Peptides against a protein of PDB entry 6A30. Designs and how they scored, part 51

Target 1, 150 residues: chain A of PDB entry 6A30
Amino acid sequence: AQDADNVLQPIMDLLDSNLTLFAKICEKTVLKRVLKELWKLVMNTMERTIVLPPLTDQTMIGTLLRKHGKGLEKGRVKLPSHSDGTQMIFNAAKELGQLSKLKDHMVREEAKSLTPKQCAVVELALDTIKQYFHAGGVGLKKTFLEKSPD

## One batch from the design tools (peptide; made by RFdiffusion4, then SolubleMPNN)

Design b2_p16_3_s4 (from b2_p16_3, 6 letters changed)
Fold by OpenDDE base, seed 1:
Structure b2_p16_3_s4 (fold): chain B 150 residues (1-150), chain A 16 residues (1-16)
Amino acid sequence: as target 1 above (150 residues)
Amino acid sequence: SESEKRIKELTEAMKE
């Protein structure tokens, strides 16, 4: 459990920062679309992270995510006025675009066989992420999350 | 777990 939390924490930090903003500014349908794209990104990132040798250093995932996630400070983003809302959407779209580029830079290293321990951590992590994206029913549907290629 | 706490927080944020 603790190992899974360690792997998930950087991802959760990124997701929390972005999803909190998106939840506030996006209509429900738009939010679902964003969540689907983020889900794909997270799954791809996790697949790569787990297949990559045990990243002993939280720093590499954190650095890869931090290098593209410049400081959205936890500032209570006040609902921007109409003009600010468009700019925020644009900035959010730009950030999402940068996340897509992260996908391209993560070269498919050959799938190293996971140890049974690593598999257990992955399963736990995946379950947690599915719960996160489901968000008590306000996020993605369970059926979508379950059909995602593991 | 810390992850469960964050899930709760996100769930609350999405309900707003």
Scores: peptide ipSAE 0.098, ipTM 0.647, DockQ to the pose 0.775
Fold by OpenDDE base, seed 2:
Structure b2_p16_3_s4 (fold): chain B 150 residues (1-150), chain A 16 residues (1-16)
Amino acid sequence: as target 1 above (150 residues)
Amino acid sequence: SESEKRIKELTEAMKE
């Protein structure tokens, strides 16, 4: 459980920063699309984080998350007018696009078989993330999350 | 867990 939390914490920090904003500014349909993209990103990040040696990955994830987090200046969340919301969505989409590009630079290490411990951590992390993205029914559908290639 | 807390917070934020 603690190992899973250690893996999830950087991801959750990223998600918290983005999803809270998106929940406020996005229409439900747009939010779902953003969540789907984030889901893919998280799944890919988790796969890489757990397969790669723990020490280098936390630093890389932290660095990756920090590089993308710097763009969200602590601007006082003035309730953006409808026009400001569109710009925020565009900026957020741009940030997501950059995260996707970062995926391409991460070397596909050959699928080494996960140790039983790593498998257990992955399973626990996946369950937690599924719950996170489901968000009590207001997020992604369970059926979508279950059909995602684990 | 901290993760559970964050899930609850997100759920609440999405309901608002």
Scores: peptide ipSAE 0.100, ipTM 0.653, DockQ to the pose 0.787
Fold by OpenDDE base, seed 4:
Structure b2_p16_3_s4 (fold): chain B 150 residues (1-150), chain A 16 residues (1-16)
Amino acid sequence: as target 1 above (150 residues)
Amino acid sequence: SESEKRIKELTEAMKE
């Protein structure tokens, strides 16, 4: 449980900051599209965090998330005026794009078979993230979450 | 868990 939380915390911190904003700004249809992209990002991040040696990747992800999250200053999300909302979505999309590029720089280390412990952590983390993205039915459909590439 | 709390908060925020 603690190991799963350690993996999830950086991801959740990123998601909490962005999704709260998106939920307020985006129409339902736009929000769903954003959530789908975030889901892909999270899945890719988790795969790397768990498969790659924890020390270097947690630091890199943590640093990247922190660098990107520092750009998301805990600025009191002033109810962004309509103009601020669009810019925030654009900035968030840009940040997501940068995270996607990070994928290319993370060396394809040969997918080492996960230990049973690592598998258990992944499963727990995945279940939690699925619940997060489902958000009690207001987020992504369960069917989408289950069919998406892990 | 902390994650469960965050999920609940997000769920509530998205229902608004």
Scores: peptide ipSAE 0.100, ipTM 0.648, DockQ to the pose 0.680
Fold by OpenDDE base, seed 3:
Structure b2_p16_3_s4 (fold): chain B 150 residues (1-150), chain A 16 residues (1-16)
Amino acid sequence: as target 1 above (150 residues)
Amino acid sequence: SESEKRIKELTEAMKE
């Protein structure tokens, strides 16, 4: 459980910061699309964090997080104007696109068989993340989460 | 768990 929490904590901190804002500024259909892209990103990040040694991925996640996190000062979140929300979505989409390109350049290390410990961590992490993205029925559909090839 | 608390908070935020 502690190992799973250590893997999930950085991801949850990122998601909490961004999803709360997106829920407020996005129309429902736009929010659903954003959640689908974030789901793919989280799945890819988890795969890398669990399969690759923690040191290199925390730096990449941390760098990605640091670029996104600098804007959320804890102050009274003035609802960004419609223009600010659109720009934030555009910036988030651009960064997600760059991450997809980075996946193509990262050497497909051969699918090393996960150790039993790694498998247990992945299973626990996946269940937690599925619940997070489902968000009591207001997020992504369970069917999408279960059938996702990611 | 801390994760369950965060999920609940997010769920409430998305309902508003």
Scores: peptide ipSAE 0.098, ipTM 0.651, DockQ to the pose 0.652

Design b2_p16_4_s1 (from b2_p16_4, 8 letters changed)
Fold by OpenDDE base, seed 5:
Structure b2_p16_4_s1 (fold): chain B 150 residues (1-150), chain A 16 residues (1-16)
Amino acid sequence: as target 1 above (150 residues)
Amino acid sequence: SSRLQERIQRIKEAAA
């Protein structure tokens, strides 16, 4: 449980900041699209983070997520105008793009079979993320989350 | 997790 929390915490902090903002400024259709893209990114990032040796990658991801998360905190003070919302989405997309680039630099170590401990962490992490993205019914549908190929 | 529920609640409130 603690290992799953350590892996998820940087991602969840980023998601909390961005999704709270997006939920306020985006229409339902736009929000769903953003959530789907975030879901893909999170799934891909988690897969690599769990498969890769935890120490160096967690520090880099955590530092990147923390650096970008602090940027969102400073933006929280301004009343979201629609124009500000678009810029915030752009900034969030840029931040997510940086995470994707980090993913590309993470050496594709050959898919070693996950240890039982890693499997347990993945299962717990996936359940937590599914619940988060479902958001009590206002987020993504359970069927989408369960059938996701990621 | 209580923290997860709090996070979900914040999203619900923001989306309402």
Scores: peptide ipSAE 0.170, ipTM 0.740, DockQ to the pose 0.714
Fold by OpenDDE base, seed 3:
Structure b2_p16_4_s1 (fold): chain B 150 residues (1-150), chain A 16 residues (1-16)
Amino acid sequence: as target 1 above (150 residues)
Amino acid sequence: SSRLQERIQRIKEAAA
């Protein structure tokens, strides 16, 4: 459990800030589309982070997220003015774009089977992330999360 | 578990 929390904490901290903002500013259909893209990104990132040595990936993700996350104050996101909202979406899109680039640089050691310990961490992490993205019914549908090929 | 529920609650409140 502690290992899964350590792996997920940087990702969840980023998601908390961005999803809270998106939930406030996006129409429901737009929000759903954004959540689907984020789900795919998180699944791909998690797969690579668990398959790769945990220490190096947390540092890389943490460094990339820290370099871009300096602007997201933990504070009560005041509904930004229309101009501020557009800039925030642009910044969030830029951050997501950088995560996609990180995906390209992470060597998929596709060929190695996960150890039992890694499998246990993946299962726990997947359950936690599914609950988070479902968000008590306001997020993605359980059927989508369960049937996702990612 | 408590932290996860807190995070979910924040998203629910933002989406309401």
Scores: peptide ipSAE 0.168, ipTM 0.736, DockQ to the pose 0.726
Fold by OpenDDE base, seed 2:
Structure b2_p16_4_s1 (fold): chain B 150 residues (1-150), chain A 16 residues (1-16)
Amino acid sequence: as target 1 above (150 residues)
Amino acid sequence: SSRLQERIQRIKEAAA
């Protein structure tokens, strides 16, 4: 459980900042689309993060998130005017793009079967992420999350 | 985890 939390924490912090904003400013259909893309990104990131030695990944994720998280200043969620919403989406998309870059730095040791410990971490992480993206019913459907090939 | 539930709740509130 602790290992799963350590792996997920940086991702979740990024997701929290972005998804909370998106939930406020996006129409429902747009939000769903964003969530689907984020789901794919997170699944791919997790796969790579767990395969790599946990210590190195946490540092990299943490560093990337720290460098880019400075831009989301705790600005008072002033109800962004409609014009501000577009810029916020753009900024959030840019931050998400940086997660994709993290993916490229993670050498996929594709060939090694996950150790039992790694498998357990993956399972816990997947359950957590599924719950997060489902968001108590306001997010993605459970059926989508379960049937996703990612 | 309790933290996960808090995160989910924040999203729910934002989407409401």
Scores: peptide ipSAE 0.148, ipTM 0.719, DockQ to the pose 0.781; fails the geometry check
Fold by OpenDDE base, seed 1:
Structure b2_p16_4_s1 (fold): chain B 150 residues (1-150), chain A 16 residues (1-16)
Amino acid sequence: as target 1 above (150 residues)
Amino acid sequence: SSRLQERIQRIKEAAA
């Protein structure tokens, strides 16, 4: 459990910052599309982190995410007034584009076999992430999350 | 689990 939390914390912090903004400015259908792309990114990032653990999983994820996403400051991003809605969408789209670039930099490394301990961590992490992305029904459908490749 | 629920609640509130 603790190992899973350590792996997920940097990702969750990024997600909290971005998804809070997206949830406010996007309609439901647009938000779902964004969530699907983020889901794919999270899965790929998690796979890389578990297969290629650096000195600390947290440092690796943090470094990767910081390099490409000066994520919006931790906290309730004060949504600028209605007139800036278009600019907010543009900025959000730009940030999403940066996340996509991060995905491209994730070199397919050779699939390493996971130890039983690593498998247990992955399973717990996946359950946590699925719950988060489902967001009590306002996020992605459970069916989509369950059918996605692990 | 409590932290996760808090995170989820924040997203729900933002989407409302």
Scores: peptide ipSAE 0.142, ipTM 0.712, DockQ to the pose 0.688

Design b2_p16_4_s2 (from b2_p16_4, 6 letters changed)
Fold by OpenDDE base, seed 5:
Structure b2_p16_4_s2 (fold): chain B 150 residues (1-150), chain A 16 residues (1-16)
Amino acid sequence: as target 1 above (150 residues)
Amino acid sequence: SPRLQERIEKIQKAAK
């Protein structure tokens, strides 16, 4: 449990900052869409970090998430008009599309099997992230989170 | 965890 917390802390800190901001500025439907895109990004990043060789340091997850967060910093956080929310979704979708293409290029690398200990840490991490994105019912639906491919 | 609960509560408060 402590190992999972240590691994997740940088990601969760970044998510806290971004999701708190989004929750304040976005309408409920826009927030839900943003959360879905962030969920996909987090899942894809975790998959890559777990499946790809250890050379992708904890720094890459933080950097990928931070790059997504920095794209938000340069724009004067104007209250997302319906247009601003759509643009953010479009940008997030574009970045996710690029990540998908990167995955297709990386599939050639041998997926290392996780040790039982690593599997347990990943399971705990996934459960924690799912609970976080559900946010006691104000975030994503449990059904959506459960159907997401591991 | 207490930390997770605190994070969830923060989001819930922000979403009101």
Scores: peptide ipSAE 0.371, ipTM 0.875, DockQ to the pose 0.801
Fold by OpenDDE base, seed 1:
Structure b2_p16_4_s2 (fold): chain B 150 residues (1-150), chain A 16 residues (1-16)
Amino acid sequence: as target 1 above (150 residues)
Amino acid sequence: SPRLQERIEKIQKAAK
């Protein structure tokens, strides 16, 4: 469990920043759509990253996501006044667009065989991220998350 | 995980 947490921390930190903002500015249906696309992106990215590098505490995903996330300085995203709401959505959309580009740069290399221990860590990590995206019921439905090809 | 619960609560609060 601790190993899974360590592996996910960089991704979760990025997701926390983005999803907290989206949750504040998006209507429920819009948020759900954003979450679905983000879920797909994260799952695809994780699949590619798990298959390529040894599960080290510094996931290449975290590094790649941080490299693209450098524009999200921990600045207190002050909820912009009514006039800035459109700009925030635009910026958020732009950031999501950058994440999609990350997918295109990940070349499928030959799958490394995972040890039983690594498989257990991945399973725990997947469970953790599913719970996170469900967000106690305000996020994605469990049925959607469980049907996602793992 | 206590950390996971904290993250979930943060999103829930933001979604209200």
Scores: peptide ipSAE 0.355, ipTM 0.866, DockQ to the pose 0.774
Fold by OpenDDE base, seed 3:
Structure b2_p16_4_s2 (fold): chain B 150 residues (1-150), chain A 16 residues (1-16)
Amino acid sequence: as target 1 above (150 residues)
Amino acid sequence: SPRLQERIEKIQKAAK
């Protein structure tokens, strides 16, 4: 449990700053859309950090931004300023992409199957992040979080 | 975790 908390602390600190800001400035519908995109980005980043060998930070950020950037444009997100809201999400995505630095804290054993201890840490980490994104009911629905390919 | 609950409460307060 303590190991999982130590690994998650940098991610959670970064998310706290961004999500608190988004919660203040976005209406509920816009906030939900932002949270869905951030959830996808976090899950993809975690998957790549845990399962895949370290890609260069720029390549991973660029791939994530290209893959998810196309999804952001299709939503009728009435952001107060379309340019400002998109830029804020883009900046948040860039900051979350720097979570690749968590590669240094997550013991990447290469192509080997996760040890039972590592699996337990990942499970605890996923549960913590799911609870955080649900935010006691003001965030994402539990059904959405559970259907996400873990 | 008390820390997780604190983080959740912060988001809930910001969303009100």
Scores: peptide ipSAE 0.358, ipTM 0.870, DockQ to the pose 0.726
Fold by OpenDDE base, seed 2:
Structure b2_p16_4_s2 (fold): chain B 150 residues (1-150), chain A 16 residues (1-16)
Amino acid sequence: as target 1 above (150 residues)
Amino acid sequence: SPRLQERIEKIQKAAK
């Protein structure tokens, strides 16, 4: 459990910042769409991270997510006016698009068999992320999250 | 995880 938390912490920190912002500025349907795209991104990132050696992955995911997260300047939480929200969504979508492009440059290393411990960590991590994206019912539906290829 | 719950609550609050 602690290992899973350590692995997820950088991702979760990035997600917290982005999702909190989106939750504030997006209408429910738009928010769901954004969440779906983020979910896909996270799942793809995790899949690649699992295939790559654990130590390099935390730094790479954290760095990749941080590099894209830095574009969200520490702008003072001025309640973005409705007009500012659209621009923020656009910027976030652009950042997500860049993350997806990075996917194409990651060499698919052959799936090394995870140790039982690593598998357990991944399972816990996936469960944690699913719960996070469900957000107690305000986020994505459980059925959607469960049907996503793990 | 207590931390996860806190994160979820933060999103829920923001979505209201």
Scores: peptide ipSAE 0.365, ipTM 0.872, DockQ to the pose 0.827

Design b2_p16_4_s3 (from b2_p16_4, 9 letters changed)
Fold by OpenDDE base, seed 4:
Structure b2_p16_4_s3 (fold): chain B 150 residues (1-150), chain A 16 residues (1-16)
Amino acid sequence: as target 1 above (150 residues)
Amino acid sequence: SSRLQARIERIKKAAA
């Protein structure tokens, strides 16, 4: 559990602020689209962090996220004024877009078998992130989360 | 678990 939390922490720190903002300002259909893209990003990031590199490299993703997610505030996002809202959305989108570049910063490695420990971490992490994205029913549907090709 | 629940509640509140 602690290992899973450590792996997810950098990702969750990024997501929490952005999702809170998006939940407030986005129409439902737009929010779903954003969530779907974030889901893909998170899944890909987790795969790279846990499956390809050793589990001990969990700090690497944190460093990469900090490097590419500059300006992301940790904590509760307050709804800005309408005039500032557009800029904030743009900035958030830009920051999220930079996360897609994480794939390019990872050394391409061949698929390797996971140790039992890594498997356990993956299972816990996946369960946690699914619950997060489902968000008690206000987020993504369970069917989408379970059938995602990513 | 408590952290996850707190996140969920924040999102619910924001979406309400």
Scores: peptide ipSAE 0.087, ipTM 0.652, DockQ to the pose 0.699; fails the geometry check
Fold by OpenDDE base, seed 2:
Structure b2_p16_4_s3 (fold): chain B 150 residues (1-150), chain A 16 residues (1-16)
Amino acid sequence: as target 1 above (150 residues)
Amino acid sequence: SSRLQARIERIKKAAA
């Protein structure tokens, strides 16, 4: 549990900020599309992060987020004007793009088989992420999350 | 679990 949390925490912090923003400013259909793309990105990133040495990955994610993540200030997001909303979406998309770059960097690492411990961490992490994306029924459908090929 | 629940509630509130 602790290992899974350590692996996911940097990603979840980024997602929390962005999803909160998206939930406020996006129409339902747009939000669902964003969530689906984020789901794919997270699944791919997580898979590689867990397969790679945990210490290196956490440091890498933290470093990338620190260097490139203009942390969306947890401030009370006043309903931005429409123009502000578009810019915020663009900025959030740019941040997510950095996460994608992290994925690309991780792809270069040699694929290793998972140890039993790593498998347990993956299973726990997947369950947590599914619950997160489902968001009590506001987010993605359980059926989508369970049938996703990612 | 508590953090996850808090996240869910924030998303729900934002979507309402």
Scores: peptide ipSAE 0.086, ipTM 0.648, DockQ to the pose 0.682
Fold by OpenDDE base, seed 3:
Structure b2_p16_4_s3 (fold): chain B 150 residues (1-150), chain A 16 residues (1-16)
Amino acid sequence: as target 1 above (150 residues)
Amino acid sequence: SSRLQARIERIKKAAA
């Protein structure tokens, strides 16, 4: 449980900040599309974080997330003007695009069979993330989360 | 679980 929390904490902090903002500024259909892309990104990131040695990937993901998260200044939730919201979505999309490109630079070490401990961590992490993305029914549908090939 | 629930409630409030 503690190991899963340590792996998920940086991702959850990023998601909490971004999803709270997106939930406020996005229309429902746009929000669903954003959540689907974030789901794919999180699944791909988790797969890599668990398959790759935890230390190098946490620092790389943490550094990538920190470099991009520094722009979320503690500023007063001023409802961003329509222009500011669009720019934030664009910046978030650009950040997501850069994370997808980082996928190409991380050498796919051959998916060696996960150890039983790694499998347990993955299962716990997946359950937590599914609950987070479902968000009590306001997020992604359970059927999508369960049937996702990711 | 408590932290997750708090996050879900914040998202629900923001989406309402």
Scores: peptide ipSAE 0.088, ipTM 0.655, DockQ to the pose 0.685
Fold by OpenDDE base, seed 1:
Structure b2_p16_4_s3 (fold): chain B 150 residues (1-150), chain A 16 residues (1-16)
Amino acid sequence: as target 1 above (150 residues)
Amino acid sequence: SSRLQARIERIKKAAA
């Protein structure tokens, strides 16, 4: 449980900030589509992150988030005006694009089979992520989350 | 976890 939380925390922090914004500005249909793409990205990133030593990944994700997070001033989430919303979406997309680049850097390490311990961590992490994306029924449907490649 | 529940509630509030 502790290992799963350590692996998930950087990803969850990024998702929490962006999804809160998207939930406010996007129509339900658009939001669901965004969530589906984010789900795929998170699943792919998680698979690779768990294969790598957890400490190095936290520092890399933290460094990536910190380098680009300086622009996320603790500014009061004032409901961005329509013009501010577009810029925020662009910034969020840029941050998500960096996660994709992180994925590409992590692929170069040989897909080692997960140890039984790593598999257990992945299972716990997946359950947590599924609950997060379901968001008590306002997010993705359980059926989608269950049918998606784990 | 309590933290996860808090996140869910924030998302619910934002989506309402």
Scores: peptide ipSAE 0.082, ipTM 0.649, DockQ to the pose 0.694

Design b2_p16_4_s4 (from b2_p16_4, 7 letters changed)
Fold by OpenDDE base, seed 3:
Structure b2_p16_4_s4 (fold): chain B 150 residues (1-150), chain A 16 residues (1-16)
Amino acid sequence: as target 1 above (150 residues)
Amino acid sequence: SPRLQKRIEKIKEAAK
């Protein structure tokens, strides 16, 4: 459990900041679309994190996410104008696109069979992420999260 | 976890 929390914490901190902002500025249909793209990204990131040795991945994901997250200065959240919200969504989509391109440069290391311990960590992590994206019913539907091939 | 529930509630409040 503690290992799963340690792996998820950097991702969840980034998601909390971004999703809180998106939930405020996006209408429900746009928010749902953003959540679907973020879900795909998180699933892809988790797949890579599990395949790569835990020690190097926390630093790489943390560094990749931190390099992209450093732009959110603690400044007084002026309510972004509608134009600022659109630009933020565009920037987030661009960042998501860059993370998808990183997939092509990561050598497909052979899907090493996960150890039983790694499988348990993955299951706990997946349950946590599914609950987070469901967001008490305001986020993605459980059926979508469960049937996702990701 | 209590932390996860707090995160979910924060998103729910932001979406209202």
Scores: peptide ipSAE 0.237, ipTM 0.788, DockQ to the pose 0.687
Fold by OpenDDE base, seed 4:
Parts: C-alpha cells; structure tokens; sequence
Structure b2_p16_4_s4 (fold): chain B 150 residues (1-150), chain A 16 residues (1-16)
C-alpha cells in the first residue's frame, strides 16, 4: 500500500491541481472529456513508471512532472477570470500533450514481466486511480474506467 | 486511504 501511494503521489499531486481547476471552470460534458484524456495520460504514465523503469524512475517522473508541472506554478489559483480559465485549460492541455510526447521518447523497453510485488503495486495503484477519477460519482463512470483500453 | 478520500471530497466540492 505504501509503495503504491509513493508511486501515485506525484501523479495525484498533478491531478489534484488540474482537476480542481477543471471542475470549477468546465461544464460537465467538457469536464468528462478532459477527465478521459487525463485518464489515458495517467494510465500511460503509470504503465511506464511501474513496468518500464526500476523504482528509480519515481524521481524521473516526479522530475518530469515537476519540470512540466513547474509551468503549473503553485500560483494561487486565483479564480481565473473567464479568460484565464480558457488559458489554463489550454496550458493544461499543452502540458498533457507534452507528457504524451514523453511517451515517444521512452524507449519501448521490452515489457519485462512484472514481479508479483510490482503487480500488486499496479493493482493497488489502478484501484486508487479509478476511485479518484470516479470522484464519488461526479467524475468518470465506473464502466468507462473499467473498459478503458489504456 | 484517508488521503484519497480527502482528494475525492475536494473534487466533489469543486464540481458542485
């Protein structure tokens, strides 16, 4: 459990900031679309974090998320004026796009079979993320989260 | 996780 929390922490910190913003500024339909894209990103990031590199990559993902998230300065989310909200969505989308591009640079190292311990961590992490994206019913539907190809 | 629950509640509140 603690290992799963450690793996998820950098991702969750990024998501908390972005999702809180998106929940405030987006209509429900738009929010769902954003959440779906974030879900894909998180799944991809998690797969790479856990499957591809040894635990040393927490620092890399944390650093990558932090380097890319440094553009998400802890600027006090001033309730963006309507204009700022759109720009923030754009910036967040840009950051997400950059994270997606990070996908292309991570060499498809051969999917080493996860150890049983790593599998357990992944399962716990997935459950946690699903619960997070479901957000007590205000987020993505459980059916979507379960059927996601990602 | 209590932390997860807090995060969920934060999102729920933001989505109201």
Amino acid sequence: as target 1 above (150 residues)
Amino acid sequence: SPRLQKRIEKIKEAAK
Scores: peptide ipSAE 0.188, ipTM 0.758, DockQ to the pose 0.724
Fold by OpenDDE base, seed 2:
Structure b2_p16_4_s4 (fold): chain B 150 residues (1-150), chain A 16 residues (1-16)
Amino acid sequence: as target 1 above (150 residues)
Amino acid sequence: SPRLQKRIEKIKEAAK
């Protein structure tokens, strides 16, 4: 459980920031589409992060997340005007794009059979992420998450 | 995870 939390924490921190923003500025239909893309990204990132030695990836993810987290300065909760929402979506999309680039730098280590411990961590992590993306019914449908080939 | 639940609740609240 603790190992799964450690692996997920950087991803979850990014997701929390972005999803909270998207939930505020996006219509439900747009939010669902964004969540679907995020789901794919997270699944791909998790697969790679768990297969790769955890230390280097956590640092890279953490560094990428830290660099972008500084751009969300303490700006006053000005009610984002409609124009600010578009810029925020763009910024969030840019952050997601950087996660995709991290994907490209993750060496496809050959499908080394995950150790039983790694498999258990992956399973727990997947369940956690499914719950997160379902968001108690506000997010993605359980059926979509379960049938996803990712 | 209690942390996950709290995060889910925050997202739910933001989506209202």
Scores: peptide ipSAE 0.118, ipTM 0.685, DockQ to the pose 0.664
Fold by OpenDDE base, seed 1:
Structure b2_p16_4_s4 (fold): chain B 150 residues (1-150), chain A 16 residues (1-16)
Amino acid sequence: as target 1 above (150 residues)
Amino acid sequence: SPRLQKRIEKIKEAAK
């Protein structure tokens, strides 16, 4: 359990910042669409992240996220006033664009066979992230998350 | 996980 939390922590921190913003500014249908795209991106990123580096290299995920995260200074995202809604969407889209670049840097190294322990960690991580994206019913439907090609 | 629950609650609050 703790290993899964450690693997997910950097991704979850990024998602928390972005999803909190999206939840505030997006209408429910728009939010759902954004969540679906983020889900796909996260699943693809996790698959690559768990399969490619040994579970011990928290440093590589942290470094990849930190290299892109230097722009995410803990700036209090002051909710800009009503006039800046467009700029917020633009900034959020730009941040999402950075997540797509993360995909390009993860070269498909040959899928190392996961050990039974790694498989258990992945299963727990997937359950955790599904719960997160469901967000107590305000996020994605469970049926969508369950039908996602795992 | 208590941490996960806290994260979910934050999203729920933001979506209100």
Scores: peptide ipSAE 0.212, ipTM 0.776, DockQ to the pose 0.762

